Peptides against a protein of PDB entry 2N1D. Designs and how they scored, part 9

Target 1, 169 residues: chain A of PDB entry 2N1D
Amino acid sequence: EVKVKIPEELKPWLVDDWDLITRQKQLFYLPAKKNVDSILEDYANYKKSRGNTDNKEYAVNEVVAGIKEYFNVMLGTQLLYKFERPQYAEILADHPDAPMSQVYGAPHLLRLFVRIGAMLAYTPLDEKSLALLLNYLHDFLKYLAKNSATLFSASDYEVAPPEYHRKAV

## One batch from the design tools (peptide; made by RFdiffusion4, then SolubleMPNN)

Design b1_p9_5_s2 (from b1_p9_5, 7 letters changed)
Fold by OpenDDE base, seed 1:
Structure b1_p9_5_s2 (fold): chain B 169 residues (1-169), chain A 9 residues (1-9)
Amino acid sequence: as target 1 above (169 residues)
Amino acid sequence: DELIEKLKK
């Protein structure tokens, strides 16, 4: 099994996120004020500003592109709680061609890293490539932890209205 | 998704 370690600083947020949605019946406000695309762009720019070589810059861009792609593929089927399904359906109806990385934000992006390890276990990557990828994923997670105060907030969630409750689990 | 809920608890 491929293990992607979540920083200890972010583990409490995963619990809070779960609690807000599943127990308190709240929804993350969509479209996100700061979407996944912007978070990844900020990360890439952050890495570039630290004086990376051309090769390192290329690698960062590829990792960002990969994270974005995995997020867009997995969001609808792997990263949502049952309570969020009606909201997702509404997003698809209103924006059928929009990638979910332009709609969702940091909390859902963090959820990706809870699941991505299992997906990587079945990808045809050699040991060296996998190790390199894991290093970048952990580096990105460290970036999220460093910026957690601005990326993760309960104020980005709202109590779902009664009409939503009637169509949600 | 029960799996993700369990993983995050």
Scores: peptide ipSAE 0.069, ipTM 0.788, DockQ to the pose 0.022
Fold by OpenDDE base, seed 4:
Structure b1_p9_5_s2 (fold): chain B 169 residues (1-169), chain A 9 residues (1-9)
Amino acid sequence: as target 1 above (169 residues)
Amino acid sequence: DELIEKLKK
């Protein structure tokens, strides 16, 4: 399995995220105030502002596109807790043509990196390409850690209404 | 990390 290291600063958030949903029966507010597309765009702009070459900028764009694609593929099947399933179903019904990267936000994006390693193991990439990808993934994770104060907040969650609770439990 | 492994349940 390909190992993607989560920054230590973000590991506690993953636990809090899990607790908010599974134990406190809360839901992340959807559509996200700041969706995955926006986060990735901010990251790309951040990298561009650092004076990278055009080639590096191109690489960043490719990585962003890749992360977005993986997120959109994996969200529904691999990144949701059981309690979130009804919410996801509602999202699909209300936004049938919208990619999930336009609906979900930072917490779910972070969850991607818990699972993406296993997914990458099934991707036929040469060692050099994989190493480069991993470097960018780790770089992006560091970006998330740097901006964690604005990206990860319990205030973005809300207690699920009774109607939802009946569907989920 | 055991905590990470508990995710997605």
Scores: peptide ipSAE 0.053, ipTM 0.778, DockQ to the pose 0.022
Fold by OpenDDE base, seed 5:
Structure b1_p9_5_s2 (fold): chain B 169 residues (1-169), chain A 9 residues (1-9)
Amino acid sequence: as target 1 above (169 residues)
Amino acid sequence: DELIEKLKK
């Protein structure tokens, strides 16, 4: 199985994220102040500003596009806790044509990397391509870790209203 | 859902 290693700095956040949602019954504020599209764009620009070759720049764009696609596909089916389902349903009803990468933010994006390894295991990639992809994924995760102070905050969550609790329970 | 929860613990 393909293993995507989450930086140790970000692992505690995954736990905090889980705790905020499942134990404290909070919800990530949607639409996100900084959505997945914006995060990926910032990363791409960051990589391009470091003097990468044309080939590397192309690869970055492809990786960003891939991450976005995986996120949009997996968010609704694999990346949400049960408590978040009513919120997701409301988002779909209000914004049926919007990709979730324009709605959700860093915490949910990070959740993707907990699951993406299993998805990549069934992707027909040669060894070299897989290694390159993994390098970029790890590089992106390092970027998230570097910017974790601005991307991950409990202040982006809020206590769900009483009416939401009744729907979720 | 549950898998994510387990992986985060």
Scores: peptide ipSAE 0.074, ipTM 0.795, DockQ to the pose 0.022
Fold by OpenDDE base, seed 2:
Structure b1_p9_5_s2 (fold): chain B 169 residues (1-169), chain A 9 residues (1-9)
Amino acid sequence: as target 1 above (169 residues)
Amino acid sequence: DELIEKLKK
């Protein structure tokens, strides 16, 4: 198993996110006001603005691309609670060709990092590449923690309408 | 879904 440590300051959000969806029967507002693509773009620009070399910039771009790819692959099958399935189906119907990184936002992106470690365990990466990747993943998670006040908010959720509740529960 | 919930606790 590849260990991806979630920052302690973000762990409570995972619980709140779970509670909002499963217990309070709320839904994250979609499409996200700030989607995964935007978050990753901001991160990349943030790293580049810190005076990174070409090699570091290249690495950041690769990491961003990788996170995006994994998110888009895993969102539908690995990152959704049962209550969110009807919403996901509606999104697919309305936007069949849109990558989910353009629809979903920070909470679902954070969920990726709960699961990604297990996926990476079966990815044939050399030790050096894996270490570098893990460093950037943790760096990105630190970025999320640093910007958590703007990225994670219960106000981005809303109570599901009665029709949805009847459908999902 | 149960796994996701457990992982987030």
Scores: peptide ipSAE 0.081, ipTM 0.797, DockQ to the pose 0.022

Design b1_p9_5_s3 (from b1_p9_5, 7 letters changed)
Fold by OpenDDE base, seed 5:
Structure b1_p9_5_s3 (fold): chain B 169 residues (1-169), chain A 9 residues (1-9)
Amino acid sequence: as target 1 above (169 residues)
Amino acid sequence: DELIEKIKK
């Protein structure tokens, strides 16, 4: 299995995220103030500003596109806790044509990297390409860790209203 | 949830 290592700095956040949702019965505010598309765009611009070659720039764009695609495919099926399902259903009803990368934000994006390794294990990539991809994924995770103070905050969550609790139970 | 179990591993 392909292992994507989450930075130690971000692992506690994943636990806090889980706790906020499942134990404290809170929901991440949607649509996100800073959505996945914006985060990926910032990362791409960050990488391009560091004087990368044309080939490296191309690779960054492809990686960003790939992360976005994986996120949009996996969010609804693999990245949500049970308590979040009613919220997701409401989002789909209100925005049926919007990709979830335009709705959700950093916490859910980080959850992707908990699952993406298993998906990559079945992707027909040669060893060299896989290594390069993993390097970029880890680089992106380092970027998230570097900007964690602005990307991950409990203040982006709110207590679910009573009517939501009734739907979720 | 499977996600939290994976996180704690």
Scores: peptide ipSAE 0.177, ipTM 0.864, DockQ to the pose 0.023
Fold by OpenDDE base, seed 2:
Structure b1_p9_5_s3 (fold): chain B 169 residues (1-169), chain A 9 residues (1-9)
Amino acid sequence: as target 1 above (169 residues)
Amino acid sequence: DELIEKIKK
């Protein structure tokens, strides 16, 4: 397994996220006010504004594209708690052609990094490419931690309506 | 849930 270390300051949020969904029976408000696409775009722009060279900019764009792709592939099968399944089904029904990176936000994006290591273990990357990718993944996670106050908030969740609760539980 | 178990590791 490829080790992707989650910043210590974000680990408590993952627990809070789990608690909000599974114990408090809340749902992250969808579509997200700030979706994964926007977060990744902000990250890319942030990196570019730091005076990166063309090569570094290219690498950032590739990493962003990769994260987006993995998120869109893994969201439905790997990143949802059982309680979130009805919500996901509604999203698919209402927006069948929309990538989930345009619907979901930071909490679900962070969940990706809990799972992505196992996926990368089976990806045929050379040692240099893998090291570079891991560096950028950790860099991105540091970015999320730096902006955690605006990206991760319990106020982005709401108690599921009674009908939903009866359906999901 | 499997995800939370992975989170706690």
Scores: peptide ipSAE 0.179, ipTM 0.866, DockQ to the pose 0.023
Fold by OpenDDE base, seed 3:
Structure b1_p9_5_s3 (fold): chain B 169 residues (1-169), chain A 9 residues (1-9)
Amino acid sequence: as target 1 above (169 residues)
Amino acid sequence: DELIEKIKK
C-alpha cells in the first residue's frame, strides 16, 4: 500500500466526523453548500495565483481531475459509514446522473485520502510519476489543513429525523 | 466501521 500522510491538524477532524455520524446519529447536509468540485477549483486557482509556470498549472489541473475521478468512483463503496447508506440511496434516486463530487463536500473528500493509498497501489505509474503524484496529494492536504476553519464545521451536520433512524437499521 | 479503524491507525 502506498502511504498517504494525513496532516496532524486534520486527524482530529476525521475523528469528530466519525463521532458526529456514528455516535451522535447526525448527517452531513446534502447537497453540500461547498461541494468537492468547488473545493478542487479553489485549490487549482490558489496554485495558479502563486505564480506557477504553465507546466505546473497543467500538472495541478491533472491532479485535480484525478482526485475528482477517484472521489466519484470511491464515494459510494469506500467512503461512507453504515449510518449514511440510506442518505446515499436517496441522493442517487434524486440525482441519478450527477457526479457525487457535485453533491458531497469537504468531510467526505478528506475521507478519500484515508483510502486512496490502497487504490494507488493498483496504478501502473513508475516511481518518478508516483512520487510526483504523492507530492501533489500532500500539497492538497496541506491546503485543506490551511483552510480547515472554513471547510470543516460541525454546523454542517444535522440530527437525522426519526423516520431516517427507522430505515437506517 | 472499517473506515474509522483505518483512521485511528
Scores: peptide ipSAE 0.174, ipTM 0.863, DockQ to the pose 0.023
Fold by OpenDDE base, seed 4:
Structure b1_p9_5_s3 (fold): chain B 169 residues (1-169), chain A 9 residues (1-9)
Amino acid sequence: as target 1 above (169 residues)
Amino acid sequence: DELIEKIKK
């Protein structure tokens, strides 16, 4: 398995995220105030502002596109807790043509990196390309950690209504 | 949930 290291600063958030949903029966507010697309765009702009070359900018764009694609593929099947399933079903019904990267936000994006390593193991990438990708993934994770105060907050969650609770339990 | 188990590892 390809190992993608989650920054230590973000590991506690993953636990809090899990607790908010599974134990406190809360849901992340959807559509996200700041969706995955926006986060990735901010990251790309951040990298561009650091004076990177055009080639590096191109690489960043490719990584962003890749993260977005993986997120959109994996969200529904691998990144949701059981309690979130009804919400996801509602999202699919209300936004049938929208990629999930336009609906979900930072917490779910972070969950991607918990599982993306296993997915990358199934991807036919040469060692050099994989190493480069991993470097960018770790760089992006560091970006998330740097901006964690604005990206990860319990205030973005809300107690699920009774109607939802009946669906989920 | 399998996700949280992966997180704990």
Scores: peptide ipSAE 0.178, ipTM 0.863, DockQ to the pose 0.023

Design b1_p9_5_s4 (from b1_p9_5, 5 letters changed)
Fold by OpenDDE base, seed 4:
Structure b1_p9_5_s4 (fold): chain B 169 residues (1-169), chain A 9 residues (1-9)
Amino acid sequence: as target 1 above (169 residues)
Amino acid sequence: DELIKKFEE
């Protein structure tokens, strides 16, 4: 299995995220004030500002595109807690053609990296390509950790109303 | 990872 290391700084957030949703019965406010697309765009721009090589820019763009694609594919089926299912269903009903990277934000994006390693294990990548990809994924995670104060906040969650509780698992 | 097991639960 491909190992994607979550920065120690972000692990407590994953626990808090889990607690907010599953135990405190809160929901992340949607659509996100800062969605996955914008986070990835900021990262790409950040990398471009620090490097002036075409190869690095190309690699960053490919990684960003890949992260976005994986997120959009995996969000609904692998990255949600059961309590979030009714909310997701409402999003799909209201915005059936919108990619989830335009709806969800940093907390759900971070969840991707908890699961992406297992998915990459089945991807037919050569060792060099896989190593390069992993390096960029870890680089992106370091970026998230560096900006964690602005990206992750319990204030972005809200208590679900009683009506939601009745239809949620 | 214990966190992985908590998703979808």
Scores: peptide ipSAE 0.108, ipTM 0.771, DockQ to the pose 0.022
Fold by OpenDDE base, seed 2:
Structure b1_p9_5_s4 (fold): chain B 169 residues (1-169), chain A 9 residues (1-9)
Amino acid sequence: as target 1 above (169 residues)
Amino acid sequence: DELIKKFEE
């Protein structure tokens, strides 16, 4: 089993995210003002600006690409609450060719790391590669925690309209 | 972790 630890700073957000959607019947505003692609790009640029070697830069790019790929694969099947399904369906209808990393934002990206460990457990990676990947995943999560004030906000959610409620429940 | 919520539920 591969364990990806969520920073303690971000764990309360997962609860708030759950509460906003499932209890308060709110939806994250889509398309996100700051989507997953942008967050990953900012992270990559942040790492590059810190004087990393070429090898480290390459590794960062690979990790960013990997996170993006996993997010795009897992969003629709593993990272949504039931209440979000109608919204997801609307996104697919309106943007059929857009990767979800261009639509969704930080809250859903954080959800990825709740589930990614189980997926990595079945990925054929050697021990060194897996350790390196995990280090970067934790590094990225630390980056999210560092920027949590701007990335995670209840103001990015809005009360779903009555017509949405009819679709969702 | 009990704080981690399950999705798709």
Scores: peptide ipSAE 0.077, ipTM 0.779, DockQ to the pose 0.022
Fold by OpenDDE base, seed 1:
Structure b1_p9_5_s4 (fold): chain B 169 residues (1-169), chain A 9 residues (1-9)
Amino acid sequence: as target 1 above (169 residues)
Amino acid sequence: DELIKKFEE
């Protein structure tokens, strides 16, 4: 199996995210103040500022594009808790043509990496390509961990109103 | 680790 290791620094956040949504019945504020597109762009720019070669820059851009695509495909079907489904439906109604990477933020992006390994297991990549991809994914996760104080905050969540509770499981 | 995989639940 393909294992994507989540940094130990971010594992507690996944638990807090789960708790905020499922136990405290809160919702992440949407559209996100800092969406997935922006986070990925910042990462790419961060890598550029580190003095990467053109080839390295190309690779980073491809990885960013890939992460974005996977996120947009998986968000609605793989990355939501049941309590978040009414919110997602509202987002689709209000923003029918917007990719979810422009709506959701860091917490949901982090959830992607909990699930992406299983999908990569069935992706026709050779050993070298897979290893390279995994290295970049782990590098990106390290970036998220480094910036966790600004990317992950309980203050980005709010208690869902009573009318929402009636719609949600 | 079990808790963080409970999406859609």
Scores: peptide ipSAE 0.147, ipTM 0.786, DockQ to the pose 0.022; fails the geometry check
Fold by OpenDDE base, seed 3:
Structure b1_p9_5_s4 (fold): chain B 169 residues (1-169), chain A 9 residues (1-9)
Amino acid sequence: as target 1 above (169 residues)
Amino acid sequence: DELIKKFEE
């Protein structure tokens, strides 16, 4: 598989995220106060404001679009813990036509980068294009790390209600 | 790899 390195600053958050949901039986508040679409938009604007927007094959806008597409495809099948399945089902029922990038937020977006490497291994990209894409993915992860104080917080989670717990476990 | 296993829990 293609290796996507998670910044050391964000690895502890993945552990906290896991603990909140699987051990403490909490759920991320949905719809997210700041969804994936907004995070990606902020990143794109950040890159453009600094005048360092790459106009090569994988420009910022193309990378953002790609991340969004992968997230929307993989969220339901690859990025959820078992305890989150009932919540996801409720979201689908209430918002059948909404992309999950408009519902979920930073914690679930970060989970994507744990799995995306395996998916990229099946993409027909040449070596140069793949290297460029990986550079942008790592750049985005660095952006998440720089803004981690505002993007990742345990206060965005809440204890699941008793009725949810009964149907989840 | 440890993180991948956690997603399956």
Scores: peptide ipSAE 0.066, ipTM 0.747, DockQ to the pose 0.022

Design b1_p9_6_s1 (from b1_p9_6, 6 letters changed)
Fold by OpenDDE base, seed 1:
Structure b1_p9_6_s1 (fold): chain B 169 residues (1-169), chain A 9 residues (1-9)
Amino acid sequence: as target 1 above (169 residues)
Amino acid sequence: SDELLEKLS
C-alpha cells in the first residue's frame, strides 16, 4: 500500500482521540465549531498567501477538493469508532443532505490520513502524479501539526449521556 | 472501526 506518514507531533493526538472516544466514552461535539471545509479553506488561503512554486500538475484547490471528497466518502464507513455510530446515525437523520465535511472537524479529518494510503494504492495515478499528491498530503499534515494547538483539543469532546450509552453499548 | 490506530504501528 501507499504509505502516508503522520507527523510525530500528531501521533499522540490520534492516541488521545482514540482514548477519549473508546475508553472515556466521550463524543466529539457536532456540528464541529471548525469543520473540515473551513480547515481546508484556511490551508488553501495559507498556501496562496505565501506564494507557491510549480503548481503545474496539482493545484492547491485540486488537492483540497480531493481531500474533501475522500473525507466525505470515507467518514461514515471507515473513520468512525464503534462508539460513534449512534451519533453518526443522528447526524444523518438531522442533516440528510449535508456533506460530512460540514459537520465533522479536525480529529476526524486526521483519521482520514491513517486510511487514505490504502485507498490511493488502487487509484489510477501515474508515478509522477502520485508522488506530487503525496507531497501535498504531507504538506497538509505539516500544516495540521503547525496549528495543532488550535485544531485539536480535548475540550471539543463531551461525556456521552446515559441515553447514548444505551444505544452504543 | 476501532482499529484505526493499528495502521499507525
Scores: peptide ipSAE 0.060, ipTM 0.788, DockQ to the pose 0.024
Fold by OpenDDE base, seed 4:
Structure b1_p9_6_s1 (fold): chain B 169 residues (1-169), chain A 9 residues (1-9)
Amino acid sequence: as target 1 above (169 residues)
Amino acid sequence: SDELLEKLS
């Protein structure tokens, strides 16, 4: 598989996220106060403010679009713990046509990068294109790390009610 | 899945 390195600063969060969901039986509050679409938009704007050329701006937008697409495809099948499945089902029922990038937030977006490498292995990209993509992905991850204080917080989670536990695996 | 972190390197 393709190797996507998670910044060391964010690895503890992945553990905390896992702990909140699987051990403490909490759920990330949905819809997210700051959804994936917003995070990606902020990143794109951040890159634009850094004085990039039009071509580089286009490349960033393309990467953002790609991340969004992968997230929307992978969220339901690859990025959820078992305990989160009933919540996901409820979201689908309430918002059947809404992309998950408009519902979920930073924690789930970060989870994408744990799994995206395997998906990229099936993409018909040449070595140069793949390297370029990986550079952008790592750049985005660094952005997440830089803004981790505002993007990742245990306060965005809440204890699931007893009735939820009965539905959850 | 619950094995998500196993892919973390």
Scores: peptide ipSAE 0.054, ipTM 0.784, DockQ to the pose 0.025
Fold by OpenDDE base, seed 3:
Structure b1_p9_6_s1 (fold): chain B 169 residues (1-169), chain A 9 residues (1-9)
Amino acid sequence: as target 1 above (169 residues)
Amino acid sequence: SDELLEKLS
């Protein structure tokens, strides 16, 4: 397995996210007010504003594209808690052709990095390419940590209605 | 499930 280190600043949020969903029976508001696509776009623009060369800009775009693809592939099967399954089913029914990166937001994106290491272990990347990718993934995680106050908030969750509880049983 | 937290640890 490929090790992807989560910044210590973000680990408490993963616990809070888990608590909101599984213990407090809340749901992240969907569609997200700031979706994964927007977060990745902001990151790319942030990197460009820091005076990156054309080569570095290309690398950032590739990383953004890769993160988006992995998120869209993994969200439904690997990034949801059991309590979130009915919500996901409703999203699929209402938006069958929409990529999940346009529906979900920062909390679920952060969950990706808990699982992405195992997926990267199966990718045919040479050692140098993998190291470069990991560096950018960690750079992106640092960006999330730097902007955590605006990206992660319990106010983005809401208590699931009684009807949802019955459906989630 | 609690699987995500287990992976985090």
Scores: peptide ipSAE 0.056, ipTM 0.779, DockQ to the pose 0.024
Fold by OpenDDE base, seed 5:
Structure b1_p9_6_s1 (fold): chain B 169 residues (1-169), chain A 9 residues (1-9)
Amino acid sequence: as target 1 above (169 residues)
Amino acid sequence: SDELLEKLS
């Protein structure tokens, strides 16, 4: 199988994120203060500022586009806990034409990388292309880890109101 | 799947 390694410094956040939602019954504030589109844009600009070649810049753009596409496809079906479903339904109703990468933020983006490996296993990529992709995915995860203090915070969550609990049961 | 990381606890 295709293994995408999550940085050790980000693994505790996945647990905290899970705890906030499933145990503490909190919700990530939506729309995100910094959405997935913005995070990916910052990453791309960060990579370009480091003196990349033209070919490398092209590759970064393609990787960013790919991550965005996978996120938008997988968010609703693969990246949400059951408790988050009513919130997602509300988002769809209020923003029917908006991609979820413009609504959700870093925590849900990080969840993508827990699942993306299984999806990549079904893609007909040659060994070299897959290795290159994995390198960029790991590089992006390192970027998330480097900026984790600003991207991942429990203060971005809030206790769901009683009326929400009634919908979620 | 909606389970995601439930087993990490």
Scores: peptide ipSAE 0.060, ipTM 0.778, DockQ to the pose 0.020

Design b1_p9_6_s2 (from b1_p9_6, 6 letters changed)
Fold by OpenDDE base, seed 4:
Structure b1_p9_6_s2 (fold): chain B 169 residues (1-169), chain A 9 residues (1-9)
Amino acid sequence: as target 1 above (169 residues)
Amino acid sequence: TEELLKKLE
């Protein structure tokens, strides 16, 4: 199995995220104030600002593109709690052509990295490419941890309205 | 905790 280590700083957030939705019956406000596309763009710009070589910049862009693609593929089927399903259905109905990376934000993006390891195990990547990818994934996770104060907040969640609760439970 | 997080029910 491919191991993607979540920074210890972010693990408590995953628990809080789970608690907010599953126990407190809250929903992450959608569309996100800062969506996945924006987060990935900021990361790419951050890496570029550090004076990396062109080759490294290219690699970062590819990693960003890959993360975005994986997120868009996995969000609906792998990254949502049951309570979030009606919300997702509403998003699909209202924004049928929008990639979910333009709708969802940091909490759901972080959930990707809980699951992505298992998905990568089914990807036909050579050992060297996989190692490189993993390095960038961990680097990105470190970036998320560094910016966790601005990316992860319980204030981005709201109590689901009664009508939502009735159809979600 | 890891098992809980990966469950995503």
Scores: peptide ipSAE 0.021, ipTM 0.653, DockQ to the pose 0.023
Fold by OpenDDE base, seed 3:
Structure b1_p9_6_s2 (fold): chain B 169 residues (1-169), chain A 9 residues (1-9)
Amino acid sequence: as target 1 above (169 residues)
Amino acid sequence: TEELLKKLE
């Protein structure tokens, strides 16, 4: 398995996210006020503002595209807690053609990086390519940590209504 | 996904 290290600053949020949903029976408000697409776009623009070379900009764009693709593929099958399944079903019914990167936000995006290492293990990348990819993934995670105050908030969650509880049981 | 990863070089 390819190991993707989560910044220590973000690990407590993963616990809070889990607690909000599984213990407190809350749901992340959807569609997200700031969706995955916008977060990735902001990251790309942030990297460009640092005066990167054309090659670095190209690499960042590819990384962003890759993260988005992985998120859209893995969200429904890998990144949801059981309590979130009815909500996901409603999203699919209301937005059948929309990529989930346009619906979900930072908390679910962070969950991707808990799982992405196992998925990368299936890719036939050489050592140099894998190291480069990991560097970019860690760089993005560092970006999330730097902006954690604006990206991660318990106020983005709400208590699920009684009607939802009946569906989830 | 695999094609994307190759383009990172």
Scores: peptide ipSAE 0.026, ipTM 0.630, DockQ to the pose 0.238; fails the geometry check
Fold by OpenDDE base, seed 2:
Structure b1_p9_6_s2 (fold): chain B 169 residues (1-169), chain A 9 residues (1-9)
Amino acid sequence: as target 1 above (169 residues)
Amino acid sequence: TEELLKKLE
């Protein structure tokens, strides 16, 4: 098993995110004002601005690319609550060629890290590569925690309209 | 995801 530890600072947000959607029947506003692509870009730039070497820059870019890829693959099938399915369907209809990393934001990105560990467990990575990846994943999560005040807010959610309630599970 | 999130509480 590959263990990806979520920072304690972010665990309460996962609960709030779940509550906003499943209990309060709210939806994250889409397209996100700050999408996954921009978050990853900011992270990469943050790492580069700290005077990283070329090797570290390469590693950061690879990690960012990997996170983006995993997010885009897993969002629709693994990261959504049932209540969010109609919204997702609408997004697909309106933006059929857009990667979900350009639509969704920090809350859904954080959900990825709840699931990614299990996925990585079945990925044929050598020990060194896996260790490096895990280090960067945890580093990225620390980055999210550090910037949580600007990335995670209940104000980014809104009550779903009555019509949505009628078609949503 | 719901079940996993509950484990994080």
Scores: peptide ipSAE 0.023, ipTM 0.674, DockQ to the pose 0.023
Fold by OpenDDE base, seed 5:
Structure b1_p9_6_s2 (fold): chain B 169 residues (1-169), chain A 9 residues (1-9)
Amino acid sequence: as target 1 above (169 residues)
Amino acid sequence: TEELLKKLE
């Protein structure tokens, strides 16, 4: 089985994220101040600025594109808590053609990496390619950890309005 | 999600 290790620095955030939504009945403010597209773009630029081109089997752009695709596919069906479903429905209604990577932000992106390992287990990648991909994924996660103070904040959440509670709970 | 919580623990 493919294991994607979440940095220890980010694991507490996943718990906080879960707590904010499921226990405190808060919602991540949408559209995100810094969406997934922007985060991935910043990462790509960061990697390119370092000039590390040793492993070319998976280029930075391809990795970013892959992460974005996985996120856009999995967000609505696998990455949301039940309490977030009405919010997601509203987003779809208001922005039917917008990819969710332009709407959601770092917390939901991080949730992807909890699930992505299982998805990769069904990919026909050879051992070498998989190892390289995993290296990039872990590298990206390290990037998120490095920038966690900016990307992850409880202040990006807000208490859901009473009308929302009536629809969700 | 339940699966997410399981992976964290």
Scores: peptide ipSAE 0.022, ipTM 0.655, DockQ to the pose 0.024

